# Designs tried in a protein design run: peptides against a protein of PDB entry 6DSZ. Part 60

Target 1, 361 residues: chain A of PDB entry 6DSZ
Amino acid sequence: NYVVTAQKPTAVNGCVTGHFTSAEDLNLLIAKNTRLEIYVVTAEGLRPVKEVGMYGKIAVMELFRPKGESKDLLFILTAKYNACILEYKQSGESIDIITRAHGNVQDRIGRPSETGIIGIIDPECRMIGLRLYDGLFKVIPLDRDNKELKAFNIRLEELHVIDVKFLYGCQAPTICFVYQDPQGRHVKTYEVSLREKEFNKGPWKQENVEAEASMVIAVPEPFGGAIIIGQESITYHNGDKYLAIAPPIIKQSTIVCHNRVDPNGSRYLLGDMEGRLFMLLLEKEEQMDGTVTLKDLRVELLGETSIAECLTYLDNGVVFVGSRLGDSQLVKLNVDSNEQGSYVVAMETFTNLGPIVDMCV

## One batch from the design tools (peptide; aimed at target 1 T42 L314 E348)

Design b2_p22_6_s3 (made by RFdiffusion4, then SolubleMPNN; from b2_p22_6, 10 letters changed)
Fold by OpenDDE base, seed 5:
Structure b2_p22_6_s3 (fold): chain B 361 residues (1-361), chain A 22 residues (1-22)
Amino acid sequence: as target 1 above (361 residues)
Amino acid sequence: SLLEEALAELQKGKVDIKPRLK
């Protein structure tokens, strides 16, 4: 009788930073299979606050702040298509995680996408978008009074979506996505009409992007637009401006995750399959009229970490490296490089004991 | 460098997480 003490999952499959416990607290939220861990980021490190068991593997975990909320709410979607919006509530020493809304968003008809579940939130909190099935975009309207997450589908003509994000600064919710067709990979935008439950033509498109274009980063204002990350190139487009770089250093290993460092979208962290950590920098140019435009893109190698499944910037150059394959880390980005040219110093390492193979016995 | 300037700007955050001296 090996009592396999069910070791808590240690492999990280998602992480996000925000203000979930309060408006003032900086939180790190970590998804480990069915477990959500909530930390407060402090000068002494990560302080554990709460653990939450979810009814399924966490597939999407996103913080968002609807208008008139003082703190962030948490959207979770499980691999079983259970969706919920969670709120942290503290009353004295009593901590509760309240379900504001929930629903099952599974469709009876549809081919689950091979690239898995994508969940995105409109920056203005008008809707949640879900790519669950090929040729469908699911919309969950965000309404404060709705305890039941109702969704509808919009048909996508583009059957093979690689990645999708909501753009910033759009009058209507606008998605930008990389898709593949027989001619290659392309970028397209659509406006999402909540009223008509259809797509309208988006502001721009870019046909024939890099064949291995795999990620979309929505860029905040003042730049707006999106960054498209490929194997060989990183491109920016906002409808008016196009810029592309092909730094040789990114060809060595596929970039697999990214995280925005600052609210203005001037800096991003990129992680590759070798555990290399990069900074993507957006150089600004101030025009004579006071407008800010993107001048250039730069990619700089910071150093090496565990292979990131997810990255999240905390504060003061501290990054959480969530790893599925290796140990998760807190790392510090230093101003000066070490003797090896690395700007990365490991602060804390969280041992990954491997995937709990749920042997359903 | 642009990188060093960027990294220097990150050190102005509110939560100064100190490395635990092992």
Scores: peptide ipSAE 0.616, ipTM 0.920, DockQ to the pose 0.727
OpenDDE base, seeds 1, 2, 3, 4: peptide ipSAE 0.613, 0.610, 0.613, 0.611; ipTM 0.919, 0.918, 0.919, 0.918

Design b2_p22_6_s4 (made by RFdiffusion4, then SolubleMPNN; from b2_p22_6, 10 letters changed)
Fold by OpenDDE base, seed 1:
Structure b2_p22_6_s4 (fold): chain B 361 residues (1-361), chain A 22 residues (1-22)
Amino acid sequence: as target 1 above (361 residues)
Amino acid sequence: SLLEEALKSLQKGKVDIKPKLK
């Protein structure tokens, strides 16, 4: 009886940074197939705190802080459509991961979207949005007292959603999404009415974006709006201001992931399919009335890493590069470039033993 | 450069993660 001790998964399929263990702790959470690894970020590096087994492959992992919580909660959705909200609780030496809420959000109807599961959280923590099926947007209202995650569907006229985010600074929960139709790719916004369980007209739209527009980044205040990342272009739109750049350097390889560095959305990390790491910079212009507007967008090459499936900025120029195809890394962003012009130095490398082929026996 | 200024501002983080001395 060879007990094949199933090797722990090493391929990273998601990562997030926040304050999950306490209000003061900086945490790195890593999704490795069915496993969640929780670390505290310390001056000595990553300290492991807990490993959690999930009832399926983690498809969505997002930290959020409801109003009046001191620390972040964790939303997880599995590829089997099991949703949960997790809390970290420590009592002396006892560490528990508490399920605050759970539910199954699978529908019996609808075509699973070819671009996979998208899960997003409203910045004001009013709802969770899920794109699971073509032509449907699932909403999970966030109610503190509800242990059962109840969801409803809103019909989308746009059948082929590429990416979707909730916008910041909206009175009502507002989604911004890239979709494809026979005429090309477009960006649209909708307000989500929890009461009426319908979409209302959003604040803006942008028809005929770049044909390969693949990602939406919701930009926090004071800028607001969204960044749309394509193969050849990066565009900003907030309803009033439009700005587009087409830096030649991004044409060499497709940007596949992003992460916000600053809480105000002034800087982002971008990773491409070649393992190049970029910084996207939002240049601020302060108006005479004290309003802040976007002056310009810049993309700067930082260096090369493992091919990122996910990126997360930790602190003090340290980035976790979660890789599915290669070794995951902790990297340092230096002020000065090396002899090769790179600002990136690998601090720690985490060996990827390859995809656990779940041999369905 | 704008990049160097941006990178310099990151070095003010609360958690000064040091490489493990190999």
Scores: peptide ipSAE 0.602, ipTM 0.913, DockQ to the pose 0.747
OpenDDE base, seeds 2, 3, 4, 5: peptide ipSAE 0.597, 0.597, 0.597, 0.601; ipTM 0.913, 0.913, 0.913, 0.914

Design b2_p22_7 (made by RFdiffusion4)
Pose (drawn by RFdiffusion4):
Structure b2_p22_7 (pose): chain A 361 residues (1-361), chain P 22 residues (1-22)
Amino acid sequence: as target 1 above (361 residues)
Amino acid sequence: SPDHKFEPIDEEEFWEELTEAL
């Protein structure tokens, strides 16, 4: 027999922003399935540079540039456990994606977990963290000689884990995650020590959270902490400091995705399965000592995009809406809600044949 | 479609005014 592609996969599973082509090259990297798309934000709108194709299902896609690098290094993990670090190199008149490092990191003894694979990267590029199998947190240290991507497993006493994030602004690599056991689910803190290959007691106390907490947000340096998005209550956790708001405006649909807007983290974008788009706020309270603190949380609805699996703010009040169940599109957010109450205006839609359930000729 | 979709704006002022409008 013989199989050909009549149409590339159109559903968007992942999208990231960063400086990948050059420095201050606002790139939008869209992950479909086996395809990877790279764009440069130009005055024209989204203009592509190179659409590559891999022999795997892109499951983790993150950007970073470690200590003393020219441009961000892209990291990709295949669902069949193929890990690689890539670099856009336009040295010549052509374009080549050099593979700085690669390595298969499948464990012969783990069970894939509910909520699938999670790929997290250290705030200061100390390591790549993986959550492939239950009870096994995999660490991949980041240096130069680790070109044949080597790795080692730590053990995780917490068996059922929902979402994991690296915390900003800590003495060393620290992890914040939501896990489940009997008696509801909780949030626990750990420290990753890639010198002894162990877990150390984390920075702060284990807190009880909402029963349906589904997302953890890494809050940037000026504030530090972690934001946990459940079904009904949005909570902020940072050591002893703790804030939460529970608007009934949210319970109607589960919040699925989040995206950081400002570098400060004062503003965040949220998405519903009903197709909404929220703005999560961390309002500031600059005090007498020239320091900045955080006072409250406020969520107010912006309008509605399409159902988003990915979410990314690009530039000049524009957000790329990566839709898996429908058309992905481009959106302009305006201060003046011109029509009705929607601060959201569609600019461009991308044909997504969506989940093809049935068909005929 | 317009030729220039991404017109420059003052983003610090834009984000403050949008927060206030909420």

Design b2_p22_7_s1 (made by RFdiffusion4, then SolubleMPNN; from b2_p22_7, 11 letters changed)
Fold by OpenDDE base, seed 1:
Structure b2_p22_7_s1 (fold): chain B 361 residues (1-361), chain A 22 residues (1-22)
Amino acid sequence: as target 1 above (361 residues)
Amino acid sequence: MPKVLFKPIDMEKFLKELEKAL
C-alpha cells in the first residue's frame, strides 16, 4: 500500500493581490493547481491564513469589489468550467470561505480555444467575461442576488482571440482584444450589451498591430485605453492617442506576464521567458485643461528572477514571482542597484518540487 | 529583531534612479 502522501502542489499557476480577508488586510492569493493558498502580507512577511481545495485545476483567479462590498470577492474558474464567487468570512477564530455564487459554464457545443481559458472582470463589476471557445464570448452578469451564475454567449466574428480585457472608464462594459486573422493580428473593441446580449461597436480599433502581439493590459483612468505587448513593441491606444515603443531589450525574450504596480496604471511589472523583470512606465503629461495624457512609455530592466508564470506587486517594492517552471520568490525592488546592476534582491524562495503528475489511477 | 521584510521604499526615488541609469 503505497500511501502516496499527496504532496501539495508547489508550481504556481496564478497569483493575485487584494483585500480578500478584510478591507484592511493586504492579501496574496496563490493558485497551485487545485489549491488556493491565502496569505496576509505583513511587515514580517507572508502569514498563511487558509488553504482551500478546489474541485479542479484553477484556470482563472481574479479579485473584484462590487459596489457596496467592504472587501474583495474572489472569482475562480476551474479547467472543468466550474465557476464560483468566494467570500472570506471570519467570526472570531472561525474562518470560512463562503461560496456566494456558483455555476458550470461549459458549453455542449464549441471548440475549446487552443490558447486556453481567459477570464476577465469588468472594472465596474457589471459582468465577468470568458473566452472559453473560439467564436464565443461568455458573459456572466454580476447581480447581487444571484446565487447561481447564469451565463450567456455572444458570438465573436473574430475566431482567434489572443487576449482580451475589459477597459476602464466605459459607460457600457467594453472589451479590448487582440485577435488573429489571415491578414495578421489586430486590436478591436466591443461594447457588451447585457440587455440585448450582443456586441455593439466599440470606441476604437487598431488593425495590423505587431504580428506577435500577445497581451492586452487595460489602463485605468485618467489615461484609459489599453497597452498591447508584442515581441518587439509595446503600444498604447485609447481611441484618441496612439503611442508605440520598440525597446531592443524586450526582443531578447517574450514577455509572458504583467502586473499593475500603481492603482492609476502608471507602472507595470513585466516578466519574460528568461526570468527578466522589467518596469513599464507611463509618463504623464498634464494638459492646461487638466486632462492627463500619455507623454511617453519607458521600459526599464530591473533584474532577474525565476521565470514568472504570474507576477503581483504586494507593497513597498516587494513582488511575488509565481513560477511554474522554477522556484517562486518574494523579491525586493531596491532603489540602488547591486554590483551586478540589478535592482532585484530575492527575499524568500519557495521550492518548486515540479509538476505533480496527477496520476489518474 | 525579526527583519522587517516589507520596509517602505521611496518609489519616486526608485523611478528617478531608473531614469538616470539610461
Scores: peptide ipSAE 0.388, ipTM 0.843, DockQ to the pose 0.554
OpenDDE base, seeds 2, 3, 4, 5: peptide ipSAE 0.033, 0.022, 0.027, 0.134; ipTM 0.503, 0.549, 0.658, 0.788; seed 2 fails the geometry check

Design b2_p22_7_s2 (made by RFdiffusion4, then SolubleMPNN; from b2_p22_7, 10 letters changed)
Fold by OpenDDE base, seed 1:
Structure b2_p22_7_s2 (fold): chain B 361 residues (1-361), chain A 22 residues (1-22)
Amino acid sequence: as target 1 above (361 residues)
Amino acid sequence: KPKVLFKPIDMEKFLKELEEAL
């Protein structure tokens, strides 16, 4: 009788930072296959609060705060298309993870996208968007009273979506996505009509972006718009302003993850497949009318870490590096470089024992 | 023992100084 003590998964496949346990607590949430780990970020370090078993591999994990909620809610989608919205509730010493809403969002018909599941939330919390299948965009309306996640599909003409985000500052929920066609990769926007259950023409498009454009970052106000990350270039577009940079340093390895450092979207961490950590800087120009425009983009190499599957800025220059292939890390960003020219110092390392092959029992 | 001590810093100042030092 090999009691295979089911080793806890150690490979990180997602992480997010927000205020899940309370309005005041800063949390780090870590997805490790079927496990969700919840930490409070404290002056003393990461305090474990709860571990939650999910009914499948976590494919999407996003925090969001609907209007009138005091703290963030957690959206989870599993690889088996089980969706839920979770709330943390503490009553004295009792800690409960409450399912606010749930549903299965699997379609009976559709080709699963080769690039995997994409899940996004509108910044104004009007809807969740899911790219599960080629040529379909699933919408989950975020109504306060919905205990059951109802979804509908909108047909996408663009069959090969690479990445998609909701934009900030849009009157209607607006997606921005990179897609591939026989002519190359392009960026397009659509407004999402909940009423008509259709796409309307979005505010802008950019045809013929970099051939390896792989990621969209939605930029908050006052800048708005999106950043498109490629192999060789980083591009900003907001409909009115276009700016592209091609820093030679990013050509060496593909950027694979990003995380916003500040609420206003002035800085982003970027991680590549070699474990290099970069800072992307959005330089501001204040116009005479008080409008803020993007002056320039800059990329700086901070140092090296474990190969990030996900990054999340915590606080005080501390970054969690979630790694699938290596050890996850807490790293400190410093203003001054060390003797090796690195601005990154490892604070803690979390041993990765490798992918737990889920023995299908 | 908490393994990692998060030393409080002025985040805005830190980010500004980091931006200026890079």
Scores: peptide ipSAE 0.143, ipTM 0.750, DockQ to the pose 0.775
OpenDDE base, seeds 2, 3, 4, 5: peptide ipSAE 0.036, 0.115, 0.040, 0.121; ipTM 0.460, 0.699, 0.572, 0.708

Design b2_p22_7_s3 (made by RFdiffusion4, then SolubleMPNN; from b2_p22_7, 11 letters changed)
Fold by OpenDDE base, seed 1:
Structure b2_p22_7_s3 (fold): chain B 361 residues (1-361), chain A 22 residues (1-22)
Amino acid sequence: as target 1 above (361 residues)
Amino acid sequence: MPSVLFVPIDMEAFLKKLEEAL
């Protein structure tokens, strides 16, 4: 009897930072296939708190804070379309992960999207949006008293959605998405009506974006709007302001992940397929009326890391680099570059033993 | 357990140096 001690998964497929264990604690949450690891970020480093087994591969993992919650809740969607909202509770030494709500969001009819599962949360916590199938946008209304996650579909005319986010500062929940049609890639917005269960016309659109536009970043207030990342260009649009840059340095390798550093959306980490780490900077201009507008975009090369599947800024210039293909890392951003011109120093490396191919027997 | 010490960084100074490198 070879007890194949199932090695714990080491490949990271998602990471998020927030206040999950308490209002005061900064947490790092790491998804490793079916496993969730919860850490507290401390001055001394990462303190492990709990590991949680999930009923399937984690496909979406997002922290969100509904109105009247003191700490973040965790939304998880598995690759088998099991959705849950989790809450951390501690009572003395007892630590419990409580399921606040759950449901299965699988449709009997639909083509699973080739680009995989996308899950997004409205910044005002009105709904969760899911792109699971081509031509459908699934909505899960967020209600505090609802233990059963009920969803409905809205038909999306745009069959080939590349990426989608909820925008900030919108009176109604508003999505911004990159889609592909026979004419190229485009950006569009829709308002989501919970009442009518339909899309309304969004505030803006941008036709004929870069052919390889692959990511949408929703930008918080005061800027608002979105950043569209392509192979060759980075574009900001908020319906009023448009600004595009094409820094030659990003053409060398495809940007594959991003993470917001500042709560106001002034800085973003970008990771590419070669493990290069960049800082995207939004330069602000204060207008005479006190409004803040985007003046410029800049991209700076910070250094090299493991190839990031996900990035998350922790604190004090420490970044977690979650890697699927290589070793995950804690890296430090330094004010001064080293002799090689790098601002990045590896603090800790977490060995990746490779993908555990769960042979589904 | 990672023994990584989180030393504070002056992020404003960091950004300023990135801007000066342009």
Scores: peptide ipSAE 0.309, ipTM 0.838, DockQ to the pose 0.546
OpenDDE base, seeds 2, 3, 4, 5: peptide ipSAE 0.024, 0.100, 0.161, 0.008; ipTM 0.508, 0.707, 0.770, 0.280

Design b2_p22_7_s4 (made by RFdiffusion4, then SolubleMPNN; from b2_p22_7, 11 letters changed)
Fold by OpenDDE base, seed 5:
Structure b2_p22_7_s4 (fold): chain B 361 residues (1-361), chain A 22 residues (1-22)
Amino acid sequence: as target 1 above (361 residues)
Amino acid sequence: KPAVLFKPIDMEEYLRKLEEAL
């Protein structure tokens, strides 16, 4: 009897940073297929706290803090459309992961989108949005009394959504998305009415963006709006201001992931398919009336890492590089470049032993 | 594994130097 010690998954398919274990603790959460690893970020490094088995491959993992919660809750959606909201509870030495809410959000009718599952949370925690199927946007209202996740679909006229985010600073929950039609790729916004269960016209749109526009970054206040990342260009739009850059350096490899560094949205990490790590900088201009506007966008090459599936800034210039194809890393951003011109130093490497092929035996 | 010490960095200085390197 060969006890094949089932090798634990090592490939990272998601990571998020927040305050899950307590209001004070900074956590790194890592998704490795069906497994969630919870760490506390300390001055001495990552301290493992708990591992949690999920009832399927983690497809979405997002932290959010509803009004009146002292710490973040965790939304997980599996590839089999099992959704849950998890809470960390510690009572002395006893650690429990509590399911506050759960549900299956699978539709009987719908074409699964080619770009996969997208899950987003409204910054004001009014709803979760899910793009699971072409032509549908699923809404999960967030209510304190939700033991069972109720969801409804809104029809989305745009069948080929590439990426979608909730915008910040909107009176109603507002999505911004890149979509493709026969004329090219475009950006559109919709307000989501929970009452009417429909889309209303959003504040702005941008037709005919770059043909390879692939990612939307929602920018927090004071800037607001969104960043659209393409193969050749990065554009900002907030309804009033448009700015585009086309730095030649990003054309060399496709940007595949991003993470916000600053709470105010002044900086973002970008990772490409070659493992290059960039910083996207939003330069602010303070107007005479005290309003803050975007002056410029800049992209700086920081260095090279493992090919990131996901990035998350921790603290003090430490970044977790979650890799599916290579070894995951903790990297340090440095003020000064090394002899090779790199601002990135690997602090720790986590060996990737490859994908667990679920051999259904 | 030895604990990875997260040494603080001055992020303002970091950004300034990145700007000067252009």
Scores: peptide ipSAE 0.064, ipTM 0.640, DockQ to the pose 0.577
OpenDDE base, seeds 1, 2, 3, 4: peptide ipSAE 0.033, 0.119, 0.020, 0.018; ipTM 0.351, 0.623, 0.450, 0.330; seed 2 fails the geometry check

Design b2_p22_8 (made by RFdiffusion4)
Pose (drawn by RFdiffusion4):
Structure b2_p22_8 (pose): chain A 361 residues (1-361), chain P 22 residues (1-22)
Amino acid sequence: as target 1 above (361 residues)
Amino acid sequence: SESSEKDSSSFKNENLSHFEPK
C-alpha cells in the first residue's frame, strides 16, 4: 500500500513567541502535528521564513536563550519521546535548522498520566523538566557538553499531577504544581537539586486549592509567585501572601489556556471552551519605599475569539488565536469597545479543517 | 516538503493595519 498527504494538518496545538531568527525578531512558532511553522512579525503582518517538518508529533515546544547566547534556542519533544534543541541559522543565503542536541528520553517503566506530557524550562535556563510518567519527574541539565541529551529521573511521591511550572525569582530551581490524591487536590512546592539528584522541601507551605484546578501560571520576577486557574476561583499563591477572586462570570466554561501579555505579568489572557477571551489583571500598588507590590485580582471579559488551544500576544495590541477545534485567526484588541461590548476584532482567519468527524465524495 | 509559503486564509481585513513599521 502507499499513503500520501493530501492536505497538511491544519489544527494548531502549540504556539510560542520569542526571538528565534535574530535578536528582536518577533517570531511566531506554530505547532500543527508533524509540521513546524516559523514567522517574523513584519509591518505586513505574519510573514513566514521557513516551514520545516519533523518525524514526530510535537508535544512540547518552548523557547529560551541560556546564559550568554546570541538568539533563543528552540526545544521540541516528540510524543514518542524524541527531544532536541534547535537553532535558526541563516548564516548563508539559505536557511538551516541546526540540531545542537538530541536524545530519546523514554523510560522503560512509567505510565503516561492524565493531562499528558508537560515540558517546563527553568526561568534562568538551568534545566529542562519533564512530566512524562506518573510519579517520575525527569530532569535534563543544561550545559554545553550535553549534546547527546542525557537525563536522569527524580522520584515524585505525588502520584497524580495536573500541571507543573517553574517558579520565578527563587534561590535555586523550584517547582510549583497541582497534584491530586484522596481528600481533594493540593499545591506543593519542591526544589530541584541537580547536584544531588533529589527533591528538597519547597519555598512555601502546601495549600489547599479548588477541586478542579487545571492550570498553573509562572508569575514573573517583579511580583513572583504562581497563579492557579480552576473552574470558578482564580487564586494567587506566593509564600504567605494569598489572593483570590471568584467571579460567577467564569464557571459557565472551563478556562483552558493562558498567555502572558506584559513582561511584568500585570496582564494575562484567558480562554474558554465557549470561545471567550478574558483579561486577568494583577493591579499594582507602588508603595513609599519605591518598591512595587500586588494588591488585587480582576477579570473582565474582552469579547470572544474562536475556541483556543494556544494563545499568544504578538505586538501592537494584536493576539494570535491558535484554534484546534476551528479556524485559527488574528485578533486586534482595542481600548474603545467600538461595537457592542467586544473589545475583540477579527483581522485574519486561517482555514482549519478542524476535527474531521465524517466526510463523503 | 519544506516551504516558505504562508497558510491559506478565507478572510482578511484590509481596512485595518496589522503592525507599524519599525

Design b2_p22_8_s1 (made by RFdiffusion4, then SolubleMPNN; from b2_p22_8, 16 letters changed)
Fold by OpenDDE base, seed 2:
Structure b2_p22_8_s1 (fold): chain B 361 residues (1-361), chain A 22 residues (1-22)
Amino acid sequence: as target 1 above (361 residues)
Amino acid sequence: EESTEAPETNFRDTSLQYFPAR
């Protein structure tokens, strides 16, 4: 019996940054198929803390901080619809990952969405939203006392959701989504009623967006609203203000991932299918009444990296580039360009040995 | 003339500086 030591997965499927180990620690969490790697970000680099085997391929991994938690909790959903909320606990040298809550969110009836699993968390931690099946939005209420993740479905009239996020600054949990119908792609918002288990009309909609609109970015206050990324255009909408740009440089390759740099949502990293790294900038305009509005959007090319599946800004211009197709990287963003005009310097490269083909022997 | 302004590289710096420039 040759115990073929199954090679550890190297391809990155997701990454998140937050305060998982403590309130003071900055962590990088990396999903590699069934493996979760936990690092502390240090002055010297990434310090490994723990590796965790999951009971399936990680499909969603999100950090969130419920009101009155000192540190972030981790939501994980597997490709087999096992959901859990994890907490890090350290007692001296003993490191435990505690399951605060768990559940299976699989439905017996439903068409799995062709665009895969989407999992999102309300910024105020009122609920988790899941797009698992066409025409259904699954809600997991976030309650501290619930060890069992209970979910319910709300029917979506829009069968072909492309991407969905929760908006910031909404009195009720509000989703913003891109969907496709026979007339094209559109953006819509819904308020989510936990009490009535239904959608109410959201604050705004935008019909007939760009045909290739593929991503929604929820923008925090003071701007609020959402950014919609297409093949040719980047648009902002918050219900009151609309702004669109069509920078020629984004037409060359499809933007596939994004990450917020600033807590106020003034800057975002964008990665495309060629491994180009961009900065999206939101220029503010302060009104005489003290309100902040979006003045303009700008896109700047920073340089090239491995093709990102996910991006996360760490600190001090350091970015983790999680790659599924290539080597993952730590990169430094510099103030000054190099001789080639790039602001990106690779600091560390993590070899990707390719997808572990589960050879079921 | 699209002014190729250099990227705004005023990156976020928190109270804990990670990866200080050598």
Scores: peptide ipSAE 0.029, ipTM 0.561, DockQ to the pose 0.084
OpenDDE base, seeds 1, 3, 4, 5: peptide ipSAE 0.000, 0.024, 0.017, 0.005; ipTM 0.371, 0.525, 0.463, 0.380; seed 1 fails the geometry check

